# Ledger of designs, part 83: peptides against a protein of PDB entry 3WG5

Target 1, 218 residues: chain A of PDB entry 3WG5
Amino acid sequence: LAKNIVYVAQIKGQITSYTYDQFDRYITIAEQDNAEAIIIELDTPGGRADAMMNIVQRIQQSKIPVIIYVYPPGASAASAGTYIALGSHLIAMAPGTSIGACRPILGYSQNGSIIEAPPKITNYFIAYIKSLAQESGRNATIAEEFITKDLSLTPEEALKYGVIEVVARDINELLKKSNGMKTKIPVNGRYVTLNFTNVEVRYLAPSFKDKLISYITD
Target 2, 218 residues: chain A of PDB entry 3WG5 as posed
Amino acid sequence: LAKNIVYVAQIKGQITSYTYDQFDRYITIAEQDNAEAIIIELDTPGGRADAMMNIVQRIQQSKIPVIIYVYPPGASAASAGTYIALGSHLIAMAPGTSIGACRPILGYSQNGSIIEAPPAITNYFIAYIKSLAQESGRNATIAEEFITKDLSLTPEEALKYGVIEVVARDINELLKKSNGMKTKIPVNGRYVTLNFTNVEVRYLAPSFKDKLISYITD

## One batch from the design tools (peptide; made by RFdiffusion4, then SolubleMPNN)

Design b2_p13_8_s4 (from b2_p13_8, 7 letters changed)
Fold by OpenDDE base, seed 2:
Structure b2_p13_8_s4 (fold): chain B 218 residues (1-218), chain C 218 residues (1-218), chain A 13 residues (1-13)
Amino acid sequence: as target 1 above (218 residues)
Amino acid sequence: as target 1 above (218 residues)
Amino acid sequence: VVGIEPISFETKS
């Protein structure tokens, strides 16, 4: 029987329109090859709300499962990264990573101070993040608290509270633990049971453009 | 024999001039009471370089040991927080926290893009962070890589590489593990052996002003 | 555009 393919790609840095292009490209490649899933190794401190929302939509439109994996140790799915994770088919975290801190801001003042979002905007994103949690069968209370309390969680806490599905040290452990799990959101309108029993792992390298942008935004 | 006092205070959020005032106030209180040490529970994603440098100087001028404790789980000593930690008498981290990501930036563009610091400024902070590591007997190579590679570390990695001194789940474990350790930088020109055998822990609450500013900057 | 941005180490502008 032909091996199922699982793609792995890395997205690191600030969430921007370029990050959307990366997500779109990676997911499209995996879709075209009818992969069992794509794993996105995510390390982001946050970014633009518009790009984040577009990425969430792109994930939800995926023809294959998209797994967000907060990796490597020391990485985070902070702010916009949390929204993306909550909008995905499965969340995994490596030990020593973090998730949360989702308070929306208008930007930074000239003095480096956070310009607070008006209550209307904050409430919009509270509703949005709760919706993502509810749609994915994850902890909506904690999702709200990522904003209202600027909560950050360890993988252990996130798992315990039902925010994420897997704690895994590496891709092999992730595949092992997630094998037989159902996606937390539908793929083409159906919840899919992940099958990682006989898989080939294929790594997608960042494009030259991706590398250049990452270098500039780092 | 009279109990030695250990103060505990929290500093959370962006590093600003107000954060300097908090550090100054907390350390001054502990100095006035001839405390054995002050523990600063630090959770910061970064902030202003000027404020950071002032805080480092204030710590180094302290008449008592200043312990930076990255706490609680999910917290970080990111960017400016790493510099502050490296400039302190002892660094502790709770499980599930992080340290690193110290690349200096000029700010954010209107589009949310990072405006890169010119090489001269980046090199200045490389020299500065390496100096802090060297002065404190910590890993200067990793300190540099916090900038050059935008490296982030787990507590376990940071301990392993000689960036930090203690991994502790709580204040009690911190006191237990750090008891008998020498400060990594001098106090009044002398390395001090911490004595936490018979201590009273006193918590310093943020002032109303501190709470208000934290609320505004979060 | 509402940012959900990390607070970065800013040098004096």
Scores: peptide ipSAE 0.028, ipTM 0.274, DockQ to the pose 0.190; fails the geometry check
Fold by OpenDDE base, seed 5:
Structure b2_p13_8_s4 (fold): chain B 218 residues (1-218), chain C 218 residues (1-218), chain A 13 residues (1-13)
Amino acid sequence: as target 1 above (218 residues)
Amino acid sequence: as target 1 above (218 residues)
Amino acid sequence: VVGIEPISFETKS
């Protein structure tokens, strides 16, 4: 019986156009191999809104389930990372991680102070993040509060409030807990029930380009 | 008599956080050497709004005049490049270059189509670009039309409409024509009259990091 | 033309 394959890949750091390329590459590989799913281990402080929106769209167009896993302990899906998670088929978090803090900013001044986004922009992203939550059957009120209150949640809180679907310590526990769960958004127009029985886990490494970009951005 | 020094540096490609670092590095070098001015040869199709705003702020905080020179022939100060130019102490263009096309976009869809910015964002950048034009004594109506009509101008048109100050074929002609011009924005709270008599031109090369980033982004 | 892309969502970290 052809082993069901689950891909696992890591995306760490700022959300940029290169992060989009990483998502696209990883998902494309998993699609080509007809994987049961791909798990993206995400650790990000945030990044660019355009790249974020493109990533969300890429996930939504995936031919396979994309699971965002905030991992390892100490990691976060902050700012842009929260939007990406809310746009995905399933969200998991490891203990000791965080999600939220989504207030849009125009950037940093030379003195390191935050340049606040005008209300027009803030309201746009409130509408956007609420849409992601609503479409995925997640808590839209909390999604709004990620912006309006700059709220950050623990995995336990996020699970309790219906922001995420799984708290898991590692990939094995994630596979065990998410087995039999339905995707929170459709795959090719259909909600998919995840089947993680007798799966082979394949880890995707960052490309040379990915490593080089990470080295330059750090 | 200590020769007046003018620095010349090239910035080419997308406006990113790395482009900010280039501007910061180049201006800092010229400041440290008490240069009469720095000329940035700019060729950009556009880029990131946050990086653009940071670059504008960095130029405005410069201790020396920063001249944006759209160069060589065939180059453009498109999108973010127009904002940067409008935020600078003097704008020059070579024949066969362009300026404008400033309509904000959210990005590109997977099919390469432009994702339009919502009216809220567009209106914010209209206000911002008009402010840059007004503060620099340049044509604010045309600045708005760079967004609302996605207008692009030739050097001759831009000069005629009061968007730019100089059309020049090369650095020598630029220095000749801009000699005795006042900066369009203050330097340390004062409008400076440029003195390009008996100047030494020093060219700044891109750093190894700059070259590496350009290689990755191309 | 690389558009003026929208706002960075950077965390205060």
Scores: peptide ipSAE 0.025, ipTM 0.597, DockQ to the pose 0.765; fails the geometry check
Fold by OpenDDE base, seed 4:
Structure b2_p13_8_s4 (fold): chain B 218 residues (1-218), chain C 218 residues (1-218), chain A 13 residues (1-13)
Amino acid sequence: as target 1 above (218 residues)
Amino acid sequence: as target 1 above (218 residues)
Amino acid sequence: VVGIEPISFETKS
């Protein structure tokens, strides 16, 4: 029986326009090869709202399931990363990772203090994150609290509260646990049942540009 | 008579946290050498508001005059660049450059369309840009219109309306024209009269990191 | 935690 392909790629660092390019490239490759899914190993402290929204849209436009996997242990899907995850077809987290802390900020002052976003922005992103949660059948109340309380959750908490779908230590466990799960959002207008029974895992490497950006942003 | 040193450095591209690092590095070098001034040749389409505000603050904290020079011809001090300029000790523009277009946005959608900022943000930056203009003795009404009308001005218009202080074709002409001018904001609590009668021009090169970032962002 | 930084001042390129 022809092995279904599952792509795995890593996205690490701040969410920027370059991160969008990475998502787009990785998803496009997986789409072209008619992969069963792509798993994005995500480790981000957050980043730009515009890039985040574009990434969410790109995921939602994907011809294949996009699984956000907060990985490795010690990684986070913080701020923008949470939105991206909530916009995806499936969220997994490795033990020792975190998700949340989604309060929008205008940025950081010279002293490293947060410049608070005005209430209207905060409210906008509350509505947005709740929409992502609702559309994906995830906990919209917790999604709101990611902003209003700047809440961060462990994988176990996130799973318990219905924010994420899988806790997995590695790709193999993720594939095993997610096998037979339905996507939390449609793929091409249909909820897809993931089939990871007989899959070939293919790792996608960062481009040269991706490597350079990572080197500079880290 | 000991030649006064004037540093010249270039900042090109989007205003980011890395741009702040460039400003900080360049100004610090010039401060350490007790330069008469530093001229920052600026060409930017804009960028991040937080980085912009930090840059403005860094300029205002400078121990020496910081001259923003929109250069070369074809360059712009757009959006964030205008704020930076308005926060500086002196603004010059080369012929064929522009300043303005300061309407804040949340970013760009996938299709390249602008995501509009909520009115509260717009109003915040109106107040901010007007403050910069007022503190520097520049045209606060035009500064507001840079946002409310997304106004862009030529050097001649900007000079005429009291937004900038100098129109100059090159560094030599800039030095000549700005000689004897008072800074538009204080340096260490005092308005400084620029002395460019007998100066040595020293060019600062971008760091390796600066070059890499520029290569990636362009 | 890097917040969602919503504000970009970008000119129409």
Scores: peptide ipSAE 0.026, ipTM 0.563, DockQ to the pose 0.797; fails the geometry check
Fold by OpenDDE base, seed 1:
Parts: C-alpha cells; sequence; structure tokens
Structure b2_p13_8_s4 (fold): chain B 218 residues (1-218), chain C 218 residues (1-218), chain A 13 residues (1-13)
C-alpha cells in the first residue's frame, strides 16, 4: 500500500520575501508529490506584512493541506507568524511555544523603540486577522485581541480559546492527534479530512539560498 | 596643505535593514576621518519604510554632511529614496535620473498588484515627507505630491521646484557646483558651508556582506 | 511584530 507522504519543513526567523520563497518552494514540492500534507515547523518573531499576506495567499492556494506547527519548544508564531497560522489549514503548537503579539508597527527607531502604526493600519489588520479567523472557524475575538491587546497565548490557552487545533510534543504526536481532523479552510474548494494513517514523513532541507539568507538575516 | 577628504559610496537596490547598515558603515567611516562630506551615489526603486526612517535618522545624526547623489544616469531615488534624499544635507541628481513616486503601499499581491495602504498610512507619510521638506527648506507642496499624485520629477524639474540643490553629471561637477553651498539641514546643530576646494576623493567599496546581500536581493 | 511592512515605498515598478 503506497504510504501517503507528509512533508515537514522548517521556517525560522523574520518573515520576508525570502520566507515567501521558502513557503512557495516547500508547498510546491509537496504538491508535486501529492502529499497528504505539509507541516511547516514555524519559529518567527514576525516580519513584513506584505510577505505575510503573500504567504497566507500561497497557503490558501495550496493544493494540499498546510499545517503550521509552532516548534520546537521555545519557538513562537509571533506577529506575522500568527497571521500565517490563522491562514493555514491546521495549527499545532508544541508545549512551551507561543502565539500572538500581532500589533502592527511601522518599524523600530534607532533607539530600538517601536514606531507605532497609525490607527488606520491597525484597523486594517484587525479586519484582516478577524477575516482569517472567521474563514477558518477560529476565535475572531481573540484574533482581534492579538492586535488590540498585543495578546500572546500559550498552546493550552490557544487551544482552549479555539485559536489552534492541536497541542503536540513532536511530529508523531501531531500526526496522531490531527489524524481524522478536517482542515479549517478548504483545499481546492473542499474541506479535507486528514489521513495520517500509515504515512511516510519526509523532511525538506533548506536550499543553499535559504541557508545563505538565513545566515545574513540572523 | 592637508587635503580635505570627500568620501563617495554607492548604495543600490531596495532599501532594507541591510541598506541601513551600509549607510551607517559608510557615514561612520567618513566621520572617523573627519571628512568634509560623504557623497552617497543612490539608485533605488524604494523599499521598507522602517529602514528608510532609520536611514534618515542616521543621516540627521551624522557628524559630517551627507550628500545624496542620484547617480548614474538612469538611476532613481524613487519612493524611499526620495525620503532619504529629503532627509539629507544636500541632494544632487545626474541628468537622466528621477526622484519621487512616494505613494506608500502595503506591498504586492501574488498577481503583482499593489496592495494599497489605508488613508491613515498615507496621511502619516504625507506628514512625514512634508516635515522632511520643511526642515530642509525644500518644497513641501511637491513633497506631498510625491505621495498624493505619485509624482516623479526630472533633475531639472526637481531643481526648478526647489526639491534638490544640484544637477551634476559626475562627482567633479557635483563638488564644483556644491562648493560654498550651505547644508540644507544642520550638522552637529550648525548649517555647514561645504568646502570642496582642494579635496581628495576616496571611494568606499561594498563590504563582503554588502555584496552578498546585493547578490541575494537582486 | 507584524511589521506592517513599513509601507514598502516600493515604487510601482
Amino acid sequence: as target 1 above (218 residues)
Amino acid sequence: as target 1 above (218 residues)
Amino acid sequence: VVGIEPISFETKS
């Protein structure tokens, strides 16, 4: 019986145009192999809004389920990472991770202070994040509070409040717990029931370009 | 008679955090040598607003005059480049270059369409660009129109309208024409009269990191 | 921080 394939790839660091390219590459590889899903191990402090929006769109256009997994312990899906997660087919978090802190900023001043976004930007992203939550059947009130209160949640809180779907310690537990779950958004216009019975896990490594960019951006 | 030193450095491509590092490095080198000025040959289509604001701040904190020179012919100080120029001690343009097109955007969609910024962002940057123009004694009305009309100007127009100070074909003509000009903003709290009589021109090369980032971002 | 990308003043290419 041909084992269904699940891809696992890591995306770490700031969300940039290069991060979009990583998402695109990883998802494309998994699509080409008709994988059951791709799991993106995400660890990000945030990043660029345009790249984030493009990543969300790329996920939403995926021909296969894209699972965002906040991993390893100590990792975060902060800011842009939260939007990406909310735009995905399933969210999982490892114990000791965090999600939220989505207040939009214009950037950092030379003294390291945050340059605040004007209210219109904040309102735009409130509407956007609420839309992502609503489309995925997740807690839109909490999604808004990720901005308005700069709220951050533990995995247990995020699960409890209906922001995420799974708390899992590792890929195997993630596969076990998410098996039989429906995607929170459509895949090719249909909600897919995940089938992680008898799957082969394949890890995707960063490309040379990915490594180089990470080295420079770190 | 110890020749006064003028540094020349090139900054090309998108304005990013790496571009800030380039500005910081170049200005710091010139400051350490007590240069008469540093000329930044700028060619940019635009970039990140945070990096732009940090670059402007770095220029404003410079212990020496920072001249933005839109060079070579065919180059632009577009979008973020315009703000950087307006934040500098003197602006020069080569024939066949352009300045302006400062309409803020959130980014590009997957289809290449522009994601429009909400009016509050636009208004924020209108206020910001007008402030830069006013502080430097440049045309604040035209600065606003760089956003509201997405206006782009030729060197001759920019000079005529009081956006820039010099049109020059090369570094030698720039030095000749700007000699005896006062900086448009203070250096260490004082408007400096540029002294380009009997100067040594020193070119700064990109660092290895600069080259690597340019290679990746190109 | 969702860096709202500082408005990439990306000029319309």
Scores: peptide ipSAE 0.031, ipTM 0.407, DockQ to the pose 0.649; fails the geometry check

## One batch from the design tools (peptide; made by RFdiffusion4, then SolubleMPNN)

Design b2_p14_1_s1 (from b2_p14_1, 9 letters changed)
Fold by OpenDDE base, seed 2:
Structure b2_p14_1_s1 (fold): chain B 218 residues (1-218), chain C 218 residues (1-218), chain A 14 residues (1-14)
Amino acid sequence: as target 1 above (218 residues)
Amino acid sequence: as target 1 above (218 residues)
Amino acid sequence: KNLGVIIDPLRLVP
C-alpha cells in the first residue's frame, strides 16, 4: 500500500543537465518509498531547453504524482520552469511568485541584447508548450502567450486563467487544498486522486553534488 | 624582451566564423605587442564545430599564452566553449560559471527537436575532446563525459577533477593565482612559465565589426 | 571540414 508520505525537495537556479539529475534522483527516491506524491519547490529563472524537455519527460514517466510548487515567496517558474510546471501532475504557486516568460532565445549578444530564436524554433516551442497545456487540461492560449507575448502571471491570474491548480502559502496549505484533486496528467496511464489525509512530510536535502552544481551554475 | 603586459578581451555569444576572426585579431594584437599572455573572457552557449576547431588551432599556433577565463559570474563555456578552453594554455573560471555540455548535434528539426549526430560524428568529437584534454594534461575522462553524459561542472568541480587550473573572482586574482604556473600546452614548442609580476593589463575593445556580427548572430 | 555539426543548445530565459 502506498505510504501516507509526501516528499518535498527544492530545485533552485538554472535548468541544466544537473537539474535533470536532481529531478531524477528526487522522483526515484519518492517512487522507491511509494510516496503519495513528491512536491518540488521550484525557483528558476529558466535555462536549457534540452534539459527542460528531459525533465518534463522524466516527470511524465514518474510512478507517483509530481507537484511543482513555485516557492518560496519571491520565487519564479520562469521560462523553462513554466514548461516543467505545465508538464507536471499539479502546479501550485505561493503568493508573491510568478510564472511565464517562455520565449526561446539563442543567447545574449555582447551588448546584452537577446539573440532571438529563428521563427522555426519559436514555432516549435509554441507547439510544444501548447501540447503540454492541452495534455494537462490547462489554458493552451495562455501557454502560447507565455511565448508570443512573453507573458508572466501572478498566482492569482494563473489560477484564474486555468494555468495552475493551487495557490498556497506553505506546504500544509498546499496539501490541504490539493487533497482530493485529480492529477492533471496520468500517472502510469491513470489520473490519480491525491490523498493527503494524515500524511507524513519528508524533506529531501540536496546531495553534496547537488549543492556543488547549484553553486557552479549560479 | 617580453613586455610586462597582459591583454584582456571579451568573447561573448555563439561560436561562429566571426568568433574565429575575433580570436585571431585579439591574439595577433597581443602577439605583436609581445604580451606575457592574453586572457579571453569567454561567455558562450556553444556554436559551430568548424569554427570551434579553427579557434582551437589558432590558439595552439599562438606565439603567446592564451588563457580562457569563463567570466563574468553567470557566464559559461558551454559546448564549443569547453573545447576552446581545453585547447588553451590555461583555463580559469569565476565563481558562478559553468563548463561542459559538449554533445554534438546536427541541428534542430522542424518540430524543434534535436537532430542527433550519428555515432560516427559523436565518436569523432569524443576522440577530439579527449585529445585536447590529454595534450593539455587535463582530465580526459571528464572531457569524454562532457559528451557522453552531457556533463556540466562548476568551477570547484572542474578544478577538483583537473579540468581547469584556476578559480578566480576577477582578473587581479587570476593573475595572482596563475603567476608561476606553466602553460598546459606548449607555446612555440615550449611550456611557458607565466610571469605576471608587475604587469600592465590592457583591455581590447571589440571592433565595430565585432559588435555588428555579435548583433547579427544573435 | 564543415561537419555540419552544431554545438549550441537552445536556451529558455525570460
Scores: peptide ipSAE 0.022, ipTM 0.288, DockQ to the pose 0.201; fails the geometry check
Fold by OpenDDE base, seed 1:
Structure b2_p14_1_s1 (fold): chain B 218 residues (1-218), chain C 218 residues (1-218), chain A 14 residues (1-14)
Amino acid sequence: as target 1 above (218 residues)
Amino acid sequence: as target 1 above (218 residues)
Amino acid sequence: KNLGVIIDPLRLVP
């Protein structure tokens, strides 16, 4: 029986338009091979809202399940990363990672101080993040508090509160724990039951361009 | 016999001039009480170079040992935080934290792209971080690579490579493991042997101002 | 000269 393929790719650094390109490329490869899923190892402090929204949309348009895995230990899905995770088919976190801190800002001043977003923008993102949570059957109250309280959670807390689905130390544990789980959002209009029995794990390497951009944006 | 006092304080968020004030306040309190040490639970993505350098200087001027503890799990001593740690009397990390990523930048463009520092500035900080590592008997090669490769390490790696001194899950384990260790830099011109036998742990709370600033800058 | 060490932009920027 043909081995189910699971792709694993890393996305690290700031969320930008180039990060969108990375997501798009990785998901496209996995789609082309009819993979059981792609796992995106995500480590991001945040980034651009526009890019984030595009990434979420790209994930939701995926023909295969996209698992966001906050990995490795020490990594975060902070700010924009949280939105991306909440927009995905399944969220996993490694022990020692974090999720949250989603308060929108306009940017940083020359002195490094935060330029606050006006209430209308903040409220927009509250609505947006709640929508992502609700659509995925995740804790919308906590999602809101990621903004209103700039809340950050451990994996254990995030699991406890129903923000994420899995805590796993590595890819193998992730596959084991998520095997048989249903995606939290539809894939091609259907909730998919993940089948990670007898899977082949394929790692996708960053392109030279990806590395260069990461170097520039990191 | 009078209990040795160990202070514990949290510093979270971006390194700014206000962060300097927090360090100064916390260390001053501990100095006033002739504490055995102060443990600063540090969680920072980085910040301003000027503030960082001032903080390092303040730590080095401390009349008591300053232990930088990257805590809790999920926290980082990233960028400026790494410099601060390397400038301290002892570095500890909790499992699931990170240290490194120290490449200087001039700032961010309007589109969120990094504005690169000119080589002269980068080289300055290479020299600076190496100096901190060398003075503290820590791995100067790795310290340099925190800049040149924007390297980030796990606690286990950092310990292995001689960047840090302790991996500990909590304050109690930190105290236990660091008991009897010598500071990596002098306190008032002398290397101090830490005595954490029969200690009283006192937690310092952030001031309202600290909270407000953290809220604004986080 | 405002020298910055990389701040992880923990916050969503529009």
Scores: peptide ipSAE 0.023, ipTM 0.268, DockQ to the pose 0.202; fails the geometry check
Fold by OpenDDE base, seed 4:
Structure b2_p14_1_s1 (fold): chain B 218 residues (1-218), chain C 218 residues (1-218), chain A 14 residues (1-14)
Amino acid sequence: as target 1 above (218 residues)
Amino acid sequence: as target 1 above (218 residues)
Amino acid sequence: KNLGVIIDPLRLVP
């Protein structure tokens, strides 16, 4: 029986327009092959709100399920990463990872101090993150607290509070645990039941451009 | 008589955190040499608000006058570039350049359509750009219209409306016309009268990193 | 260090 394909790709570092391009490329490849899903191994301290929103939109426009997997241990879906995760079809975290800390900022001063976002902006992102949580059937209260309290959670806490769906040590465990789960948001207007029985895992490598950008931004 | 030094550097492309680093580096070099001023030849279609605000702050913290020069012909100080200009000690434009179009956006959708900023964000930037204009004694009404009407101006219009101080074809004409002008904002708490009599012009080259980033973002 | 959510509202659409 022809194995269904699951793609796995890595997104690491700051969320920028280049990160959007990576998401777009990876998802497009998986779509073209009619993959059962794509798993994005995410490790980000955050980044740009614009890129984040575009990435969320791209994920939501995906013809296949996009699973955000905070991986490996030590990784984070911090700030923008949390928004991206909340905008995805399924969130998984490896033990020893974190999610949250979503307070919007305008930037950093020369001395490295945070330039706080004005209340109007903060409130906008509160509404936005809550919308993502609500649309995905995730905990909107915690989503708000990611901003208002700059809350960060462990995988176990995130699971407990209904922020994420899976805690998994590796891809194999992720596939096993997520098999038979429904996507938290629609794929092409329908909630998809994931079928990870008899799947082939295909790893996508970063492009040369991706490597170059990562090298510079590290 | 020891020639006073005027530094000239180029900032081209999208306004990002790397652009901030360029501004910081260039201004720091000029400060270290106690330059009479630094002229930044600016050509930007815009970029990030955070980076823009940080750049403005860096300019305002400068120990020497920072002149934003929209150059060469065909260049623009669009969007973020306008804010940066309005935050500077002096604005010059070459003939055939433009300034304005400051409407904030959240980003671009997959189809390239603009994702509009919510009114709260728009209003924030209206207030911000007006503050920059007011602090620099420039036309705050036009500054607002850069956002509300997405207005773009020619150098002649910008000069006429009191948005900029100088129209100049090249560095030599800029130095000539700006000689004896007072900075529009303070340098170390004082409005400086520019002295471009008997000056040596020193051009700063982009670093290797600057070149690499520019190549990738182009 | 968490970078936070940095707002980039000022992109010019060509």
Scores: peptide ipSAE 0.027, ipTM 0.308, DockQ to the pose 0.788; fails the geometry check
Fold by OpenDDE base, seed 3:
Structure b2_p14_1_s1 (fold): chain B 218 residues (1-218), chain C 218 residues (1-218), chain A 14 residues (1-14)
Amino acid sequence: as target 1 above (218 residues)
Amino acid sequence: as target 1 above (218 residues)
Amino acid sequence: KNLGVIIDPLRLVP
């Protein structure tokens, strides 16, 4: 039986236009191979709102399930990463990771102080993050508090509060636990029941360009 | 007589956090040498709002006059570049350059379409750009229209409408024309009368890192 | 192509 393929790719660092290109490339490869799913191992402190929104849109337009996996231990889906996760078909977190801290800012001053976003911008992103939570059947109250309280959650808390779907130590445990789950958002207009029985795991490596850009931006 | 130094540095490409670092580095060097002024040859299609606001703040905190010079011919101070110019001590443009097109956007979709900024964000930047114009004694009505009409101006139009102070073909003409002008914003709390009599022009080159980042982002 | 002012409000606040 043609083994159902699950792709795994890593995205690390700040969310930028280049991160969008990585998401697009990785998802496209998995789509072309008619993969059962792609798992994105995500570790990000945040990044750009534009890139984040484009990534969310790209995930929503995916022909296959996109699973955001906050991995490895010590990783975070902070700020923009939380939005991306909430926009995905399934969220998993490894023990020792975090999600949240979504308060929008305009930037940092010379002294390192935060330049606060005006209420008009903050309110926009409150509405946006709540919409992502609602569309995915996740906890919209907590999603709002990721901004209003700058809340960060452990995997166990996030699971308990209905923000995420899986806590898993590794890819094998993730596949095992998520097997039979429905995607939290549609794939090609339909909710998909994940089937991870007898899957082949394929890893996608970053391109040379990806490595170079990551080296420069980190 | 110790020749008054004028530094010239080039900033080209998208306005990013790295562009802020370039501004900071270049201005700091000029400050340390107690330069009469620094001229930034600017050519940008725009960029990030956060970086732009930080750059404006850095210019406003400068101990020396920062002159934005839209140069060479064919260059633009588009979008974020316009804000930076309006936040500077003096604006000059070379013939064949442009300024304006300041409508804020959230980003670009996969098909290359613009994701519009919500009214709350647009209104924020209208207020912001008008404040920059007002503080610098420049045309606030035109500044607003850079957003509301996505207006772009030639150097001659920009000068005529009181958006910029100088049209100059090169550094020598710029120095000649701007000699005796008052800065449009304060330097260390005081408006400075520019003195470009018997000045030495020193060029600051981009660092290797600057070159590499520019190569990757262009 | 001219870039609009891109809002980057989603950085981690330390």
Scores: peptide ipSAE 0.030, ipTM 0.326, DockQ to the pose 0.782; fails the geometry check

